# Designs tried in a protein design run: peptides against a protein of PDB entry 2N1D. Part 68

Target 1, 169 residues: chain A of PDB entry 2N1D
Amino acid sequence: EVKVKIPEELKPWLVDDWDLITRQKQLFYLPAKKNVDSILEDYANYKKSRGNTDNKEYAVNEVVAGIKEYFNVMLGTQLLYKFERPQYAEILADHPDAPMSQVYGAPHLLRLFVRIGAMLAYTPLDEKSLALLLNYLHDFLKYLAKNSATLFSASDYEVAPPEYHRKAV

## One batch from the design tools (peptide; made by RFdiffusion4, then SolubleMPNN)

Design b1_p17_4_s4 (from b1_p17_4, 10 letters changed)
Fold by OpenDDE base, seed 4:
Structure b1_p17_4_s4 (fold): chain B 169 residues (1-169), chain A 17 residues (1-17)
Amino acid sequence: as target 1 above (169 residues)
Amino acid sequence: DIKELFETLKKVLEALR
């Protein structure tokens, strides 16, 4: 089993995110005020500013690129609750060529890491490669936890209108 | 090579669609 540990600081948010959407019937405001691209860019800049070696900088850039690509592949099919499907359809209609990393934000990005463990199980990674990847993923999650106050807020959600409820049946 | 790892993952994810 490949386990990606979610920081304890972020676990309550995952519950809140689930509750906001599935029970309170709210939607994350899209396009996100701070999208996944921006979050990843900030992380990369943060890592670079800490005086890491050139090799570390390269690695961070590759990790960022990988997370972005992974997110864009996974968002539509794996990271959405049923209630969010109509919203996603609308986004695709309005922005057919835009990567979802430019539309969605921190909550959906965090969901990626809930699912990544199972997905990594399908990849032919040796133990060393897997350990390296996990270290970077955990480092990024730690960054999200440190910035959780600004990245995760219930105020970024809004009650879905009645018309939406009919579509989300 | 981290890039290679993610490319592999991407291919797997695409195949799982």
Scores: peptide ipSAE 0.025, ipTM 0.605, DockQ to the pose 0.268
Fold by OpenDDE base, seed 2:
Structure b1_p17_4_s4 (fold): chain B 169 residues (1-169), chain A 17 residues (1-17)
Amino acid sequence: as target 1 above (169 residues)
Amino acid sequence: DIKELFETLKKVLEALR
């Protein structure tokens, strides 16, 4: 597998996220007040404001598009804890055609990067291409870490109601 | 080419659905 390094600043959040849902039986409030689409857009704008060349701007756009697509494909099958599945089913029922990048937010986006390394193992990338991709992914993760105070908060979660517990086996 | 990289990744992800 390919190792994608999660910034040390964000590792504690992954634990908190896990704890909030699996042990405290809370749910991330959906739709997210700041969804994945918005986060990626902010990142792209941030990179563009740094005076990048046309080539760099193009590359950032492609990385953003790639992350978005990867998230939308992986969210339902790979990024949810068991306790979150009824919530996801409700979202699908109410909005079957909506991309999950418009519904979910930063915590679930971060979970993607825990899985991406294993997925990259299936991609026939040469050493140089892989290094380039990893650099962009790590750059994005650094951005998340820099903005972690506004992107990750336990206040975005709420205790699931009793009726939810009954259907969340 | 970054575009090519993600296109390849997309194909892999689609195949895993």
Scores: peptide ipSAE 0.026, ipTM 0.596, DockQ to the pose 0.317
Fold by OpenDDE base, seed 5:
Structure b1_p17_4_s4 (fold): chain B 169 residues (1-169), chain A 17 residues (1-17)
Amino acid sequence: as target 1 above (169 residues)
Amino acid sequence: DIKELFETLKKVLEALR
């Protein structure tokens, strides 16, 4: 098993996210006001502004692209609570060809990193390659933690209507 | 190559669906 360490600042948010959805029966407002694409773009620009060389910029762009693709693959099958499935189905029906990175936001992106460790265990990566990838992933998580006040907010959730509750059983 | 790493991961994830 590969362990991806979640920053301590974000661990409580994962609990709050879970509570908002499963206990309080709320839904993250979609489409996100700040979607995954935008978050990743901001991260890339942030890294660029920190004086990275061309090579480092290229590496960051690859990491961003990889996280985006990974998110788009994983969202529908691995990152949703049961209560969120009807919402996801509606999104797919209305936007069948839209990548989920353009629809969902920071909370769901963070959920990805809870699962990524287990998935990396199935990849034929040598120790050096795995360590390199983990370094990039942890750097991104650190960025999320630094910007957590703007990226994670309970105000981005809304109480699901009664009709939603009936189909989300 | 980070791109290759994520491509491999993507293939694994898709196969697990």
Scores: peptide ipSAE 0.026, ipTM 0.603, DockQ to the pose 0.267
Fold by OpenDDE base, seed 1:
Structure b1_p17_4_s4 (fold): chain B 169 residues (1-169), chain A 17 residues (1-17)
Amino acid sequence: as target 1 above (169 residues)
Amino acid sequence: DIKELFETLKKVLEALR
């Protein structure tokens, strides 16, 4: 398995996120106030402001695009807890053509990086290419950690209504 | 090529569904 290092600052949040949903029976409010698309856009702009060369700017854009696509592929099948499945079904019904990167936010995006390591193990990448990709992914994770105070909050979750609990049986 | 890397990953992920 390929090791993707989650910043220590964000590990407690993953636990809190899990607890809010699985134990406290809360749901992340959807659509997100700040969705994955916006987060990635902010990251790209942040990198551009640091004085990157043309080639580096291109690379950042491709990384952003890749993370977005990876998220959209993985969200429905790999990133949701069982309790969140009815909510996802409702989202699909209401927004059948919308990519999930426009609906979900930072907590679910962070969950993606818990899974990516195992998936990279199946990817036919040489050592150099893998190292390059990991560098970009870790750089993005560092960005999330730096902005964690604004991206991750328990106030973005709400107690699921009684009718939802019936659907989640 | 970053684009190629993610395209490959995407294909793998789709195949593993």
Scores: peptide ipSAE 0.025, ipTM 0.603, DockQ to the pose 0.275

Design b1_p17_5_s1 (from b1_p17_5, 10 letters changed)
Fold by OpenDDE base, seed 1:
Structure b1_p17_5_s1 (fold): chain B 169 residues (1-169), chain A 17 residues (1-17)
Amino acid sequence: as target 1 above (169 residues)
Amino acid sequence: MLQKIRELTLRIVKILE
């Protein structure tokens, strides 16, 4: 397995996220007030403001686009807890053509990086290429950690109503 | 899904190299 290192600052959040949903039976409020698209856009702009060359800027944009696509591919089948399945079904019914990067937010985006490593291991990359990709992914994770106070909050969750519990069998 | 991830990753890496 390819190891994607999650910053230590964000590991407690992953535990809290899991607890909020699986034990406290809460749901992240959707659509997110700050969705994945917005987070990635902010990151790209942040990188541009730090004086990157044209080539580096291009690379960042491609990484952003890649992360977005990773998320959209994996969200529905890889990143949701069982309790979140009815909510996802409702989102699909109401917005069948919307990419999930426009619906979900930072917590689910962070979950991507917990899961992506296992899939990257099956891609035939040489050591240097893999290291290069991981450097970009880790740089983004560092950005999330730096902005964690504004991106991750338990107040973005709410207790699921009784009728939802009946659906979440 | 895995195939999509593979193809996407290879494309990204090619751009980054």
Scores: peptide ipSAE 0.544, ipTM 0.936, DockQ to the pose 0.721
Fold by OpenDDE base, seed 4:
Structure b1_p17_5_s1 (fold): chain B 169 residues (1-169), chain A 17 residues (1-17)
Amino acid sequence: as target 1 above (169 residues)
Amino acid sequence: MLQKIRELTLRIVKILE
């Protein structure tokens, strides 16, 4: 498979995220205070502010658009823990036409990069193209790591109420 | 879903190249 390397700084968060939901029975607060769209926009602006060439800026925008689409395609069926399914169902009912990138936030976005590699392996990319894509994905992950203190916090989760537990697996 | 990811990826790579 294609390996998307998660920065070491973010690996502990993936464990915490898993623990908060699966063991502590908490849910990420939705809609996110800072949703995926906003995070990607901030990243794009960050890259722009660093004085990159026009070509690089264009590339970043396309990568951002791509990541957004990846997320929106994969969130519902690939990125959720079982405990989160009722919450997702409620979100769909309340926001049937909204892309999930406008609802979910950093933790779920990070989960995308845990799963995307396996799917990329089924895309016929030559080594050069794959390396190029991975470089951009890793650059974005580096950005997430740099801003991890503000993007990832247990305080963004809350204990699910008893009635939710009855709906969950 | 996989097909969508494939198509998206190929499109992105095409743009990045």
Scores: peptide ipSAE 0.537, ipTM 0.934, DockQ to the pose 0.807
Fold by OpenDDE base, seed 2:
Structure b1_p17_5_s1 (fold): chain B 169 residues (1-169), chain A 17 residues (1-17)
Amino acid sequence: as target 1 above (169 residues)
Amino acid sequence: MLQKIRELTLRIVKILE
């Protein structure tokens, strides 16, 4: 399958995220203080500030739009741990028309890149096209790693209440 | 979902080329 390389700086966070949810029975606080839409917007602005050509700026905007769409398509069915399902159901009930990129934040966005490779393998891309796409995805991941101190924190999680445990188990 | 991802990916790649 297609392998999307996760920066080494972010791999420990994936473990911490998994541990917080599955072992410590915590939930990421929703709606996120900094949602996926905001993170992607910051990335686009960051790329713009580095003096890219108009063509490069356009490409970045399209990649941002694509990542957003990937996330919104995959969040509910591919990116959640079982323990998070009741929370997701509650979010859907309270915000039925809101895209999940406006609700969830950096940890769930990072999970996308763990899963997206398998999905890309089913798309008939030539080697050059695949390399091009992966370069953009890796560039975004590099941005996440660079800003990991502000984007990823255990303080964004909270212990789920007992009544939640009854629904989740 | 897989079909959506495939179609989206092909669209993005065309734009990036």
Scores: peptide ipSAE 0.547, ipTM 0.936, DockQ to the pose 0.764
Fold by OpenDDE base, seed 5:
Structure b1_p17_5_s1 (fold): chain B 169 residues (1-169), chain A 17 residues (1-17)
Amino acid sequence: as target 1 above (169 residues)
Amino acid sequence: MLQKIRELTLRIVKILE
């Protein structure tokens, strides 16, 4: 499969995220204080501030749009732990037309990069095209790592109430 | 979903090239 390398700085967070939800029975606070749309926008602006050419800026914008769409396609079926499913169902009921990139935040966005590699492997890309895409994805991940202190925090999670536990089998 | 990812990826790569 296609390997998307996660920065070492973010790997411990993936473990913490998993632990908070699966073992500590907590939920990420939704809607996110800083949603995926906002994170991607900040990244795009960051790249622009670095003095990119018009062509490079266009490419970054397309990558941002792509990541957003990847996330919105995969969130519901690929990126959630079992314990999070009732929460997701509630979000869908309350906000049926809202893209999940406007609801969820950094932890779930990071999970995308754990899962997307396997799916990219089923796309007929030549080596050059794949490398190009991966370079952009890795650059974004590097940005997440650089800003990890503000993007990833256990304080963004909350203990699920007892009534939630009863329906979260 | 997989098909959507395929189509999206191909579109993105075409733009990036």
Scores: peptide ipSAE 0.539, ipTM 0.934, DockQ to the pose 0.810

Design b1_p17_5_s2 (from b1_p17_5, 6 letters changed)
Fold by OpenDDE base, seed 4:
Order: sequence, then C-alpha cells, then structure tokens
Structure b1_p17_5_s2 (fold): chain B 169 residues (1-169), chain A 17 residues (1-17)
Amino acid sequence: as target 1 above (169 residues)
Amino acid sequence: MLEKLKELTERIVKILE
C-alpha cells in the first residue's frame, strides 16, 4: 500500500472530525464558509508567491486541478460518514450541477488524503512518477497543517436537528 | 478514476522534465 503521510498536526483533527459527526451527531456547516475550491486556490497562490519557477508553478496548478477532480468524484461515495449522507442528499437536491468542491470544506478535503493512498497502490505508476506525486500531495498537506488553525475548527460544525436524526439511520 | 490519477501524474512529470 502506498501511504500518504498525514502530518502529525492534522491527525488529531481527523479524530475530532470523526467524533463531532459520529459521536456528537454534528454536521459540518454547508455550504462551507471556505470551500475546497478556495482552499486549493489559496494554496496555488501561496506557492506562486514563494517565487517558484514557471514549471513548478504550472505543476502546482495541475496538482490543484487534480485534487479538485478527485475530491469531486470521491466525496459522495468515499469520503462521507454514514451520518452525513442525508445532508449530502439535500445538497445534491439543492445543487444538482454544482461540484462538491464548491460546497464542502477543509475537513472533507483532508479525508481525501486518508483514502487516496489505497488508490495509488492500484495505479500503474512508476516509482519516479509516484514519488513526484507524493511530494506534491505531502506539500499540500503541509500547507493544510500550517493553516490548520483557520481551516479546521469545531465551530464550523453544528448539532443536527432531531428531524435529521430520523433520516440518518 | 485510477486512470485519471495516472494521467495527472504523467502530466506533472512531463511538466517537470
């Protein structure tokens, strides 16, 4: 298995995220105040501001586009806890054509990187290509860790109403 | 999905070569 290392700073958040939803029966507020698109854009701009070469800048843009694409494909089927499924259904009903990267935020984006390693293990990537991709993914994760104080907060969650509990079986 | 990941990686590698 290809392991995408989650920064130690973010591991506690994954636990908190799980706890907030699964045990405390809270939901991440949607649409996100800061959605995945915005986070990725900020990352790209951050990388550009550091004086990277043109090639590296373009590569970052491609990585961002790729992360966005995978997030949008995987969110509904791979990244949600069972308790979140009714919320997702409501989002789809209200925004049928909107990419989920415009709706969801940092916590769900982080979940992508928990799952992506397994997918990489089944891709016919050579070692060089895999290492390069992993470097970019880890770089992005470091960015998330650096900005974790603003990106991850329990205050972005709210207690689900009783009527929601009836739907979330 | 796996193919998309491969294509992404290949594009990035090509850019950095």
Scores: peptide ipSAE 0.138, ipTM 0.766, DockQ to the pose 0.544
Fold by OpenDDE base, seed 2:
Structure b1_p17_5_s2 (fold): chain B 169 residues (1-169), chain A 17 residues (1-17)
Amino acid sequence: as target 1 above (169 residues)
Amino acid sequence: MLEKLKELTERIVKILE
């Protein structure tokens, strides 16, 4: 299968994220203070400021758009822990037409890259094309790692109320 | 969902090539 390499700097966060939700029964505060759309926009602007050519700028924009689409497609079915399901249902009920990239933030975006590799294994991409895509994905992950101090924080989570616990069995 | 992902991936790769 296709393996998307997660930067070592971000692996501890994946564990913390899992622990906060699964063990400590906390929920990421929604809507996110900094949502996926904003993170991707910042990345695009960051790449633009590096003096890239028009062609590279266009490519980055397409990668950003692609990541956004992947996230919006996969969030509800692939990226949530069981404990988060009631929260997701509430979000859908209140905002049925809102893309999840406008609601969720960095932790869930990072989870995408843990799961996307298995999905890419089903694509008919040749080795060169796959390597190209992975290069862009890894570049974005490096950006997340570089900004991890501001993007990932346990303070963005809160203890779920007792009422929620009864729903999330 | 998988089919959508395949379509998106193929589109992105073509654009990036």
Scores: peptide ipSAE 0.147, ipTM 0.782, DockQ to the pose 0.827
Fold by OpenDDE base, seed 1:
Structure b1_p17_5_s2 (fold): chain B 169 residues (1-169), chain A 17 residues (1-17)
Amino acid sequence: as target 1 above (169 residues)
Amino acid sequence: MLEKLKELTERIVKILE
C-alpha cells in the first residue's frame, strides 16, 4: 500500500469529522461555503506567488486538476459515511450535473487523502514517479495544514433534522 | 473507477517528469 502521510495537525480533525457525523448525527452544510474548487484555486495561486518557473506553474495546475478529478470520482463511492448518503442523494437530485468539487468542502477533500493511497498502489508507476507525485500531494496537504484554522470548523456542521434520521434508517 | 484513477495518475506523472 502507498502511504500518504497526513500532517499531524490534521489528524485530530479527521477524528472530529467522524465524530460529528457518526456519533453526533450532524451533517456538513451543503453546498459548502468554500468548495473544493476554490480551495484548489487558492492553492494554485499560492504556489504561483512563490516564484515558480513557468514549467513548475504548469505542473501545479495539472496536480490541482488531478486532485479535483480524483475527488469527483471518489466522493460518492469512497468518501462518505453511511449517515451522509441521504444528503448525497438529495444533492444529486438537486444538482445532477454539478461536479461534487463545487458542492463539498475541505473536510471531504481531506478524506480523499486517507483513501487515495490504496488507489495509487494499483498504478504501474515506478518508485521515482510515485515519489514525485507524493511530493506534490504532501505539499498540498501541508498547505491545508497551514490554513486549517480557516478551512476546518465544527461550525460548518449542523444537527440533522428528525426527518433526515428517518431517511437514514 | 480504479482504471480511471490509474490513467489520471499516469498522465500527471508524465507531466511532472
Scores: peptide ipSAE 0.177, ipTM 0.794, DockQ to the pose 0.787; fails the geometry check
Fold by OpenDDE base, seed 5:
Structure b1_p17_5_s2 (fold): chain B 169 residues (1-169), chain A 17 residues (1-17)
Amino acid sequence: as target 1 above (169 residues)
Amino acid sequence: MLEKLKELTERIVKILE
């Protein structure tokens, strides 16, 4: 299996995210104050401001587009805990045509990188191509780690109301 | 899904060549 290395700084957040939802029965506030689209845009601008070559700039744009695409495809089927399903259904009903990258935020984006490795294992890529892709994914994760204080916070979650608990059973 | 990842990787590799 292809391993996508999650920075050590972000591993505790994955545990906290799971605990907030599964044990404390909280939900991430939607729509996110800072959505996935905004995070990816900030990353792209950050990379461009550091004086990268033209080729590297174009590569960053493609990586951003790819991450966004995969997030939108995988969110509903692979990135949600059971307790979050009623919330997702409400989002779909209220915003049927909105991409989930405009609704969800950093915690769910980070969950994508926990799942993407298994999918890469079945992709017919040569070693050089796979290594290149992984380098860019790791670079993005490094950016998330650097900005973790502003991207990940328990204050972005709220206690689910009693009526929600009945729907989640 | 796998085809999308392949396509993305191929585009990135092509840009960097």
Scores: peptide ipSAE 0.155, ipTM 0.774, DockQ to the pose 0.531

Design b1_p17_5_s3 (from b1_p17_5, 7 letters changed)
Fold by OpenDDE base, seed 1:
Structure b1_p17_5_s3 (fold): chain B 169 residues (1-169), chain A 17 residues (1-17)
Amino acid sequence: as target 1 above (169 residues)
Amino acid sequence: MLEKLRELTERIVKILE
C-alpha cells in the first residue's frame, strides 16, 4: 500500500468525524455550506498567490482536477460509513446528475486521502513519479491542516431524525 | 473504478514530470 501521510493535526478530526456519525448517529449537513469544489478552488487560488510560474500554476490546476475526480469516483463506494448510506441515496434521488464534489464538504474530502493510497498502489508508476504525485497530495493536505479551524467543525453535523434511523436499520 | 483512477493518475504524473 502506498502511504499517504495524514498531517497529525487532522488525525483527531478523523476520529471525531467517525464518532459523530457512527456513535452519536449524526449526519454531515448536505449540501455542504462549503463543498469540495470550493475548497479545491480556494487551494488553487492560494497556490497562485504564492507566485508560481505559469507552468506550476497549470500543474496545480491539474492536481486539483484530479483530486476532484478521485473524490467523485470514490465517494459513493469507498468514503461513506454505513449510517450515511440512506442520506447518500436521498442525494442521488434528488440530484442524480450532480457531482458529489458539489454536495459534500471537507470531512468527506479528508476521508479520500485515507483511502486513496490503496488505489495508487495499483498504478504502474515508477518510484520517482509516484513520489512526485505524493508531494502534491501532501501539499494539499498541509493546506487543509493549515485551514482546519475553518474547514472542520462538529457544528456542521446534526442529529439524524427518528425517521432516518428507521431507514438506516 | 480502479481503472479510471489509474488512468487519471498516469495523466497527472505525465503533466507534472
Scores: peptide ipSAE 0.179, ipTM 0.797, DockQ to the pose 0.793
Fold by OpenDDE base, seed 5:
Structure b1_p17_5_s3 (fold): chain B 169 residues (1-169), chain A 17 residues (1-17)
Amino acid sequence: as target 1 above (169 residues)
Amino acid sequence: MLEKLRELTERIVKILE
């Protein structure tokens, strides 16, 4: 597989996210107060405000579009814990055509980068192309780490009701 | 290089679908 390095300060959050859902039987509040689309837009604007060249700005836009598409493709099949499946089914039933990047938020977006490396291993990328892509992905992850205090919080989760537990059996 | 990046991204998405 292709190694995507997660910033050390974000690794504890992945554990907390897993614990909140799997052990504490909580669910991330949906629709997210700050969804994936909004996070990516803020990142793009942040990069533009830093005085990047026109070429770098174009590259950022393409990377943002790519991350969004990756997320929308992988969320349902790759990024959910078993306990989250009934919630996902309810979202699909109520909003069948809505992209998941408009529903889910930062925690699920971060999970993408745990899985994306394995997917990249199946792509016919040469070493230089792969390195370029990874550099942009890592830059975005650095942005998430920098803003982690506002993007990741246990208060965005809620205890699942008894009715949900019956569905999750 | 930027055009190649776009092309690579599109190909990756197709593989994931």
Scores: peptide ipSAE 0.077, ipTM 0.695, DockQ to the pose 0.185
Fold by OpenDDE base, seed 4:
Structure b1_p17_5_s3 (fold): chain B 169 residues (1-169), chain A 17 residues (1-17)
Amino acid sequence: as target 1 above (169 residues)
Amino acid sequence: MLEKLRELTERIVKILE
Protein backbone atom coordinates (compact mmCIF):
# COMPACT_ATOMS: atom_id res chain seq x y z
CA GLU B 1 0.00 0.00 0.00
CA VAL B 2 1.10 3.50 -0.82
CA LYS B 3 0.99 5.61 2.29
CA VAL B 4 0.11 9.26 2.01
CA LYS B 5 1.13 10.86 5.26
CA ILE B 6 -1.47 13.19 6.70
CA PRO B 7 0.04 16.09 8.63
CA GLU B 8 -0.32 15.72 12.37
CA GLU B 9 -2.19 19.00 12.48
CA LEU B 10 -4.95 17.56 10.31
CA LYS B 11 -5.34 14.16 11.90
CA PRO B 12 -7.51 15.49 14.73
CA TRP B 13 -9.73 17.13 12.15
CA LEU B 14 -10.34 13.84 10.40
CA VAL B 15 -11.59 12.49 13.70
CA ASP B 16 -13.75 15.54 14.28
CA ASP B 17 -15.15 15.33 10.77
CA TRP B 18 -16.04 11.71 11.29
CA ASP B 19 -17.58 12.49 14.65
CA LEU B 20 -19.64 15.38 13.32
CA ILE B 21 -21.14 13.24 10.60
CA THR B 22 -21.47 9.81 12.12
CA ARG B 23 -22.04 10.53 15.80
CA GLN B 24 -23.53 14.00 15.89
CA LYS B 25 -25.51 13.43 12.69
CA GLN B 26 -24.46 16.70 11.15
CA LEU B 27 -23.87 17.56 7.52
CA PHE B 28 -21.30 19.75 5.92
CA TYR B 29 -23.05 22.80 4.51
CA LEU B 30 -23.41 22.50 0.75
CA PRO B 31 -22.60 24.08 -1.53
CA ALA B 32 -19.40 24.80 0.31
CA LYS B 33 -18.59 28.41 1.09
CA LYS B 34 -15.13 27.59 -0.16
CA ASN B 35 -15.21 24.71 -2.58
CA VAL B 36 -12.44 22.41 -3.69
CA ASP B 37 -11.90 24.37 -6.88
CA SER B 38 -11.28 27.50 -4.88
CA ILE B 39 -8.95 25.78 -2.46
CA LEU B 40 -6.89 24.36 -5.29
CA GLU B 41 -6.81 27.70 -7.03
CA ASP B 42 -5.58 29.37 -3.87
CA TYR B 43 -2.91 26.74 -3.51
CA ALA B 44 -1.75 27.23 -7.07
CA ASN B 45 -1.61 30.97 -6.60
CA TYR B 46 0.22 30.52 -3.34
CA LYS B 47 2.84 28.36 -5.02
CA LYS B 48 3.20 30.83 -7.86
CA SER B 49 3.76 33.65 -5.42
CA ARG B 50 6.63 31.79 -3.82
CA GLY B 51 8.92 32.58 -6.72
CA ASN B 52 9.12 29.14 -8.23
CA THR B 53 10.45 28.47 -11.68
CA ASP B 54 8.14 28.24 -14.65
CA ASN B 55 8.67 24.53 -14.69
CA LYS B 56 7.57 24.18 -11.11
CA GLU B 57 4.60 26.42 -11.75
CA TYR B 58 3.52 24.21 -14.59
CA ALA B 59 3.93 21.17 -12.42
CA VAL B 60 1.78 22.71 -9.70
CA ASN B 61 -0.96 23.40 -12.21
CA GLU B 62 -0.90 19.81 -13.33
CA VAL B 63 -0.99 18.57 -9.76
CA VAL B 64 -3.96 20.81 -9.06
CA ALA B 65 -5.74 19.54 -12.12
CA GLY B 66 -4.97 16.00 -11.10
CA ILE B 67 -6.19 16.41 -7.55
CA LYS B 68 -9.36 17.98 -8.86
CA GLU B 69 -9.96 15.08 -11.19
CA TYR B 70 -9.22 12.53 -8.50
CA PHE B 71 -11.67 14.26 -6.22
CA ASN B 72 -14.41 14.44 -8.81
CA VAL B 73 -14.00 10.78 -9.66
CA MET B 74 -13.81 9.49 -6.13
CA LEU B 75 -16.15 11.73 -4.13
CA GLY B 76 -19.40 9.96 -4.79
CA THR B 77 -18.20 6.42 -4.42
CA GLN B 78 -15.24 6.59 -2.06
CA LEU B 79 -15.26 9.66 0.14
CA LEU B 80 -18.74 9.84 1.67
CA TYR B 81 -19.96 8.39 4.91
CA LYS B 82 -23.24 6.54 4.73
CA PHE B 83 -25.03 9.37 6.49
CA GLU B 84 -24.02 11.74 3.70
CA ARG B 85 -25.54 9.70 0.88
CA PRO B 86 -28.95 11.39 0.84
CA GLN B 87 -27.27 14.78 0.73
CA TYR B 88 -25.16 13.65 -2.18
CA ALA B 89 -28.25 12.39 -3.99
CA GLU B 90 -29.86 15.77 -3.55
CA ILE B 91 -26.78 17.50 -4.89
CA LEU B 92 -26.78 15.28 -7.95
CA ALA B 93 -30.44 16.02 -8.55
CA ASP B 94 -29.94 19.76 -8.23
CA HIS B 95 -26.60 19.90 -10.02
CA PRO B 96 -26.45 16.91 -12.33
CA ASP B 97 -23.61 18.19 -14.49
CA ALA B 98 -21.61 20.09 -11.91
CA PRO B 99 -18.30 18.64 -10.81
CA MET B 100 -18.30 17.87 -7.13
CA SER B 101 -15.17 20.00 -6.72
CA GLN B 102 -17.49 22.97 -7.16
CA VAL B 103 -19.84 21.75 -4.46
CA TYR B 104 -17.80 20.17 -1.69
CA GLY B 105 -15.08 21.72 0.40
CA ALA B 106 -11.99 21.14 2.49
CA PRO B 107 -13.16 18.29 4.72
CA HIS B 108 -14.09 16.08 1.81
CA LEU B 109 -10.96 17.08 -0.03
CA LEU B 110 -8.92 15.97 2.94
CA ARG B 111 -10.71 12.63 2.92
CA LEU B 112 -9.39 12.12 -0.59
CA PHE B 113 -5.88 11.91 0.75
CA VAL B 114 -6.90 9.25 3.21
CA ARG B 115 -8.08 7.09 0.32
CA ILE B 116 -5.76 8.06 -2.52
CA GLY B 117 -2.93 5.87 -1.31
CA ALA B 118 -4.87 2.71 -1.88
CA MET B 119 -5.74 3.87 -5.37
CA LEU B 120 -2.14 4.67 -6.17
CA ALA B 121 -1.18 1.17 -5.16
CA TYR B 122 -2.92 -0.08 -8.28
CA THR B 123 -0.82 2.16 -10.49
CA PRO B 124 2.44 0.63 -11.69
CA LEU B 125 4.67 3.53 -10.74
CA ASP B 126 8.37 3.18 -10.28
CA GLU B 127 9.92 4.34 -7.06
CA LYS B 128 11.07 7.67 -8.44
CA SER B 129 7.72 8.54 -9.97
CA LEU B 130 5.85 7.57 -6.87
CA ALA B 131 8.15 9.62 -4.68
CA LEU B 132 7.69 12.63 -6.92
CA LEU B 133 3.92 12.38 -6.84
CA LEU B 134 3.90 11.88 -3.10
CA ASN B 135 6.09 14.93 -2.63
CA TYR B 136 3.56 17.09 -4.43
CA LEU B 137 0.66 15.57 -2.57
CA HIS B 138 2.40 16.10 0.74
CA ASP B 139 3.20 19.66 -0.23
CA PHE B 140 -0.46 20.31 -0.83
CA LEU B 141 -1.36 18.69 2.46
CA LYS B 142 1.11 20.96 4.20
CA TYR B 143 -0.70 23.86 2.63
CA LEU B 144 -3.98 22.58 3.99
CA ALA B 145 -2.42 22.23 7.42
CA LYS B 146 -1.06 25.75 7.27
CA ASN B 147 -4.51 27.08 6.48
CA SER B 148 -6.42 24.64 8.64
CA ALA B 149 -7.84 27.35 10.89
CA THR B 150 -9.78 28.82 7.99
CA LEU B 151 -10.47 25.65 6.03
CA PHE B 152 -11.68 23.32 8.75
CA SER B 153 -14.35 24.33 11.23
CA ALA B 154 -17.21 22.60 12.96
CA SER B 155 -19.26 25.70 12.23
CA ASP B 156 -19.38 24.60 8.61
CA TYR B 157 -21.57 21.72 9.69
CA GLU B 158 -25.18 21.76 10.75
CA VAL B 159 -27.48 19.31 12.43
CA ALA B 160 -29.46 17.34 9.91
CA PRO B 161 -33.22 17.69 10.24
CA PRO B 162 -35.33 14.76 11.39
CA GLU B 163 -36.64 14.12 7.91
CA TYR B 164 -33.08 13.66 6.73
CA HIS B 165 -32.45 11.04 9.37
CA ARG B 166 -35.27 8.99 7.92
CA LYS B 167 -33.67 9.18 4.49
CA ALA B 168 -30.34 8.07 5.83
CA VAL B 169 -31.68 4.85 7.35
CA MET A 1 -12.95 4.36 -11.90
CA LEU A 2 -9.78 2.61 -10.93
CA GLU A 3 -8.64 2.45 -14.51
CA LYS A 4 -9.33 6.13 -14.95
CA LEU A 5 -7.37 6.98 -11.84
CA ARG A 6 -4.49 4.88 -13.06
CA GLU A 7 -4.44 6.69 -16.37
CA LEU A 8 -4.60 10.07 -14.70
CA THR A 9 -1.84 9.18 -12.30
CA GLU A 10 0.42 7.96 -15.04
CA ARG A 11 -0.21 11.08 -17.06
CA ILE A 12 0.46 13.39 -14.15
CA VAL A 13 3.62 11.60 -13.16
CA LYS A 14 4.86 11.72 -16.72
CA ILE A 15 4.23 15.43 -16.87
CA LEU A 16 5.92 16.06 -13.55
CA GLU A 17 9.04 14.13 -14.51
Scores: peptide ipSAE 0.155, ipTM 0.787, DockQ to the pose 0.819; fails the geometry check
Fold by OpenDDE base, seed 2:
Structure b1_p17_5_s3 (fold): chain B 169 residues (1-169), chain A 17 residues (1-17)
Amino acid sequence: as target 1 above (169 residues)
Amino acid sequence: MLEKLRELTERIVKILE
């Protein structure tokens, strides 16, 4: 299995996220105040402001596009806890054509990087290609860690109403 | 889904190289 290293400062958030959903029966407020599309755009702009060459800028844009696509493909089937399934179904019903990167935010984006390693293990990438991809993914994760104070907050969650509990359990 | 991810990954790597 390919291991994507999560920054140490973000690991506690993964635990808090899990606790909020699974134990406290809360839901992330949707649509997100800052969605995945916005986070990726900010990252791309951040990299651009660091004085990258044209080729490097192009590469960052492709990585952003790739992360977005991975997220949109994997969100519904790989990134949700069981308690979140009714919420996801409601989102699909209300916004059937909207990509999930426009609905969900930082916590779910971070979950992608917990799961993506297993998917990469089934790709025919050689060692050099895999290392290159991992470098870009880790660079993005470092960006998330740097901005964790603004991207991750328990205040973005809310207690699920009793009606929701009946659907989820 | 896995096939889509494989194709996407291969494409991204080729672009980055």
Scores: peptide ipSAE 0.162, ipTM 0.790, DockQ to the pose 0.831; fails the geometry check

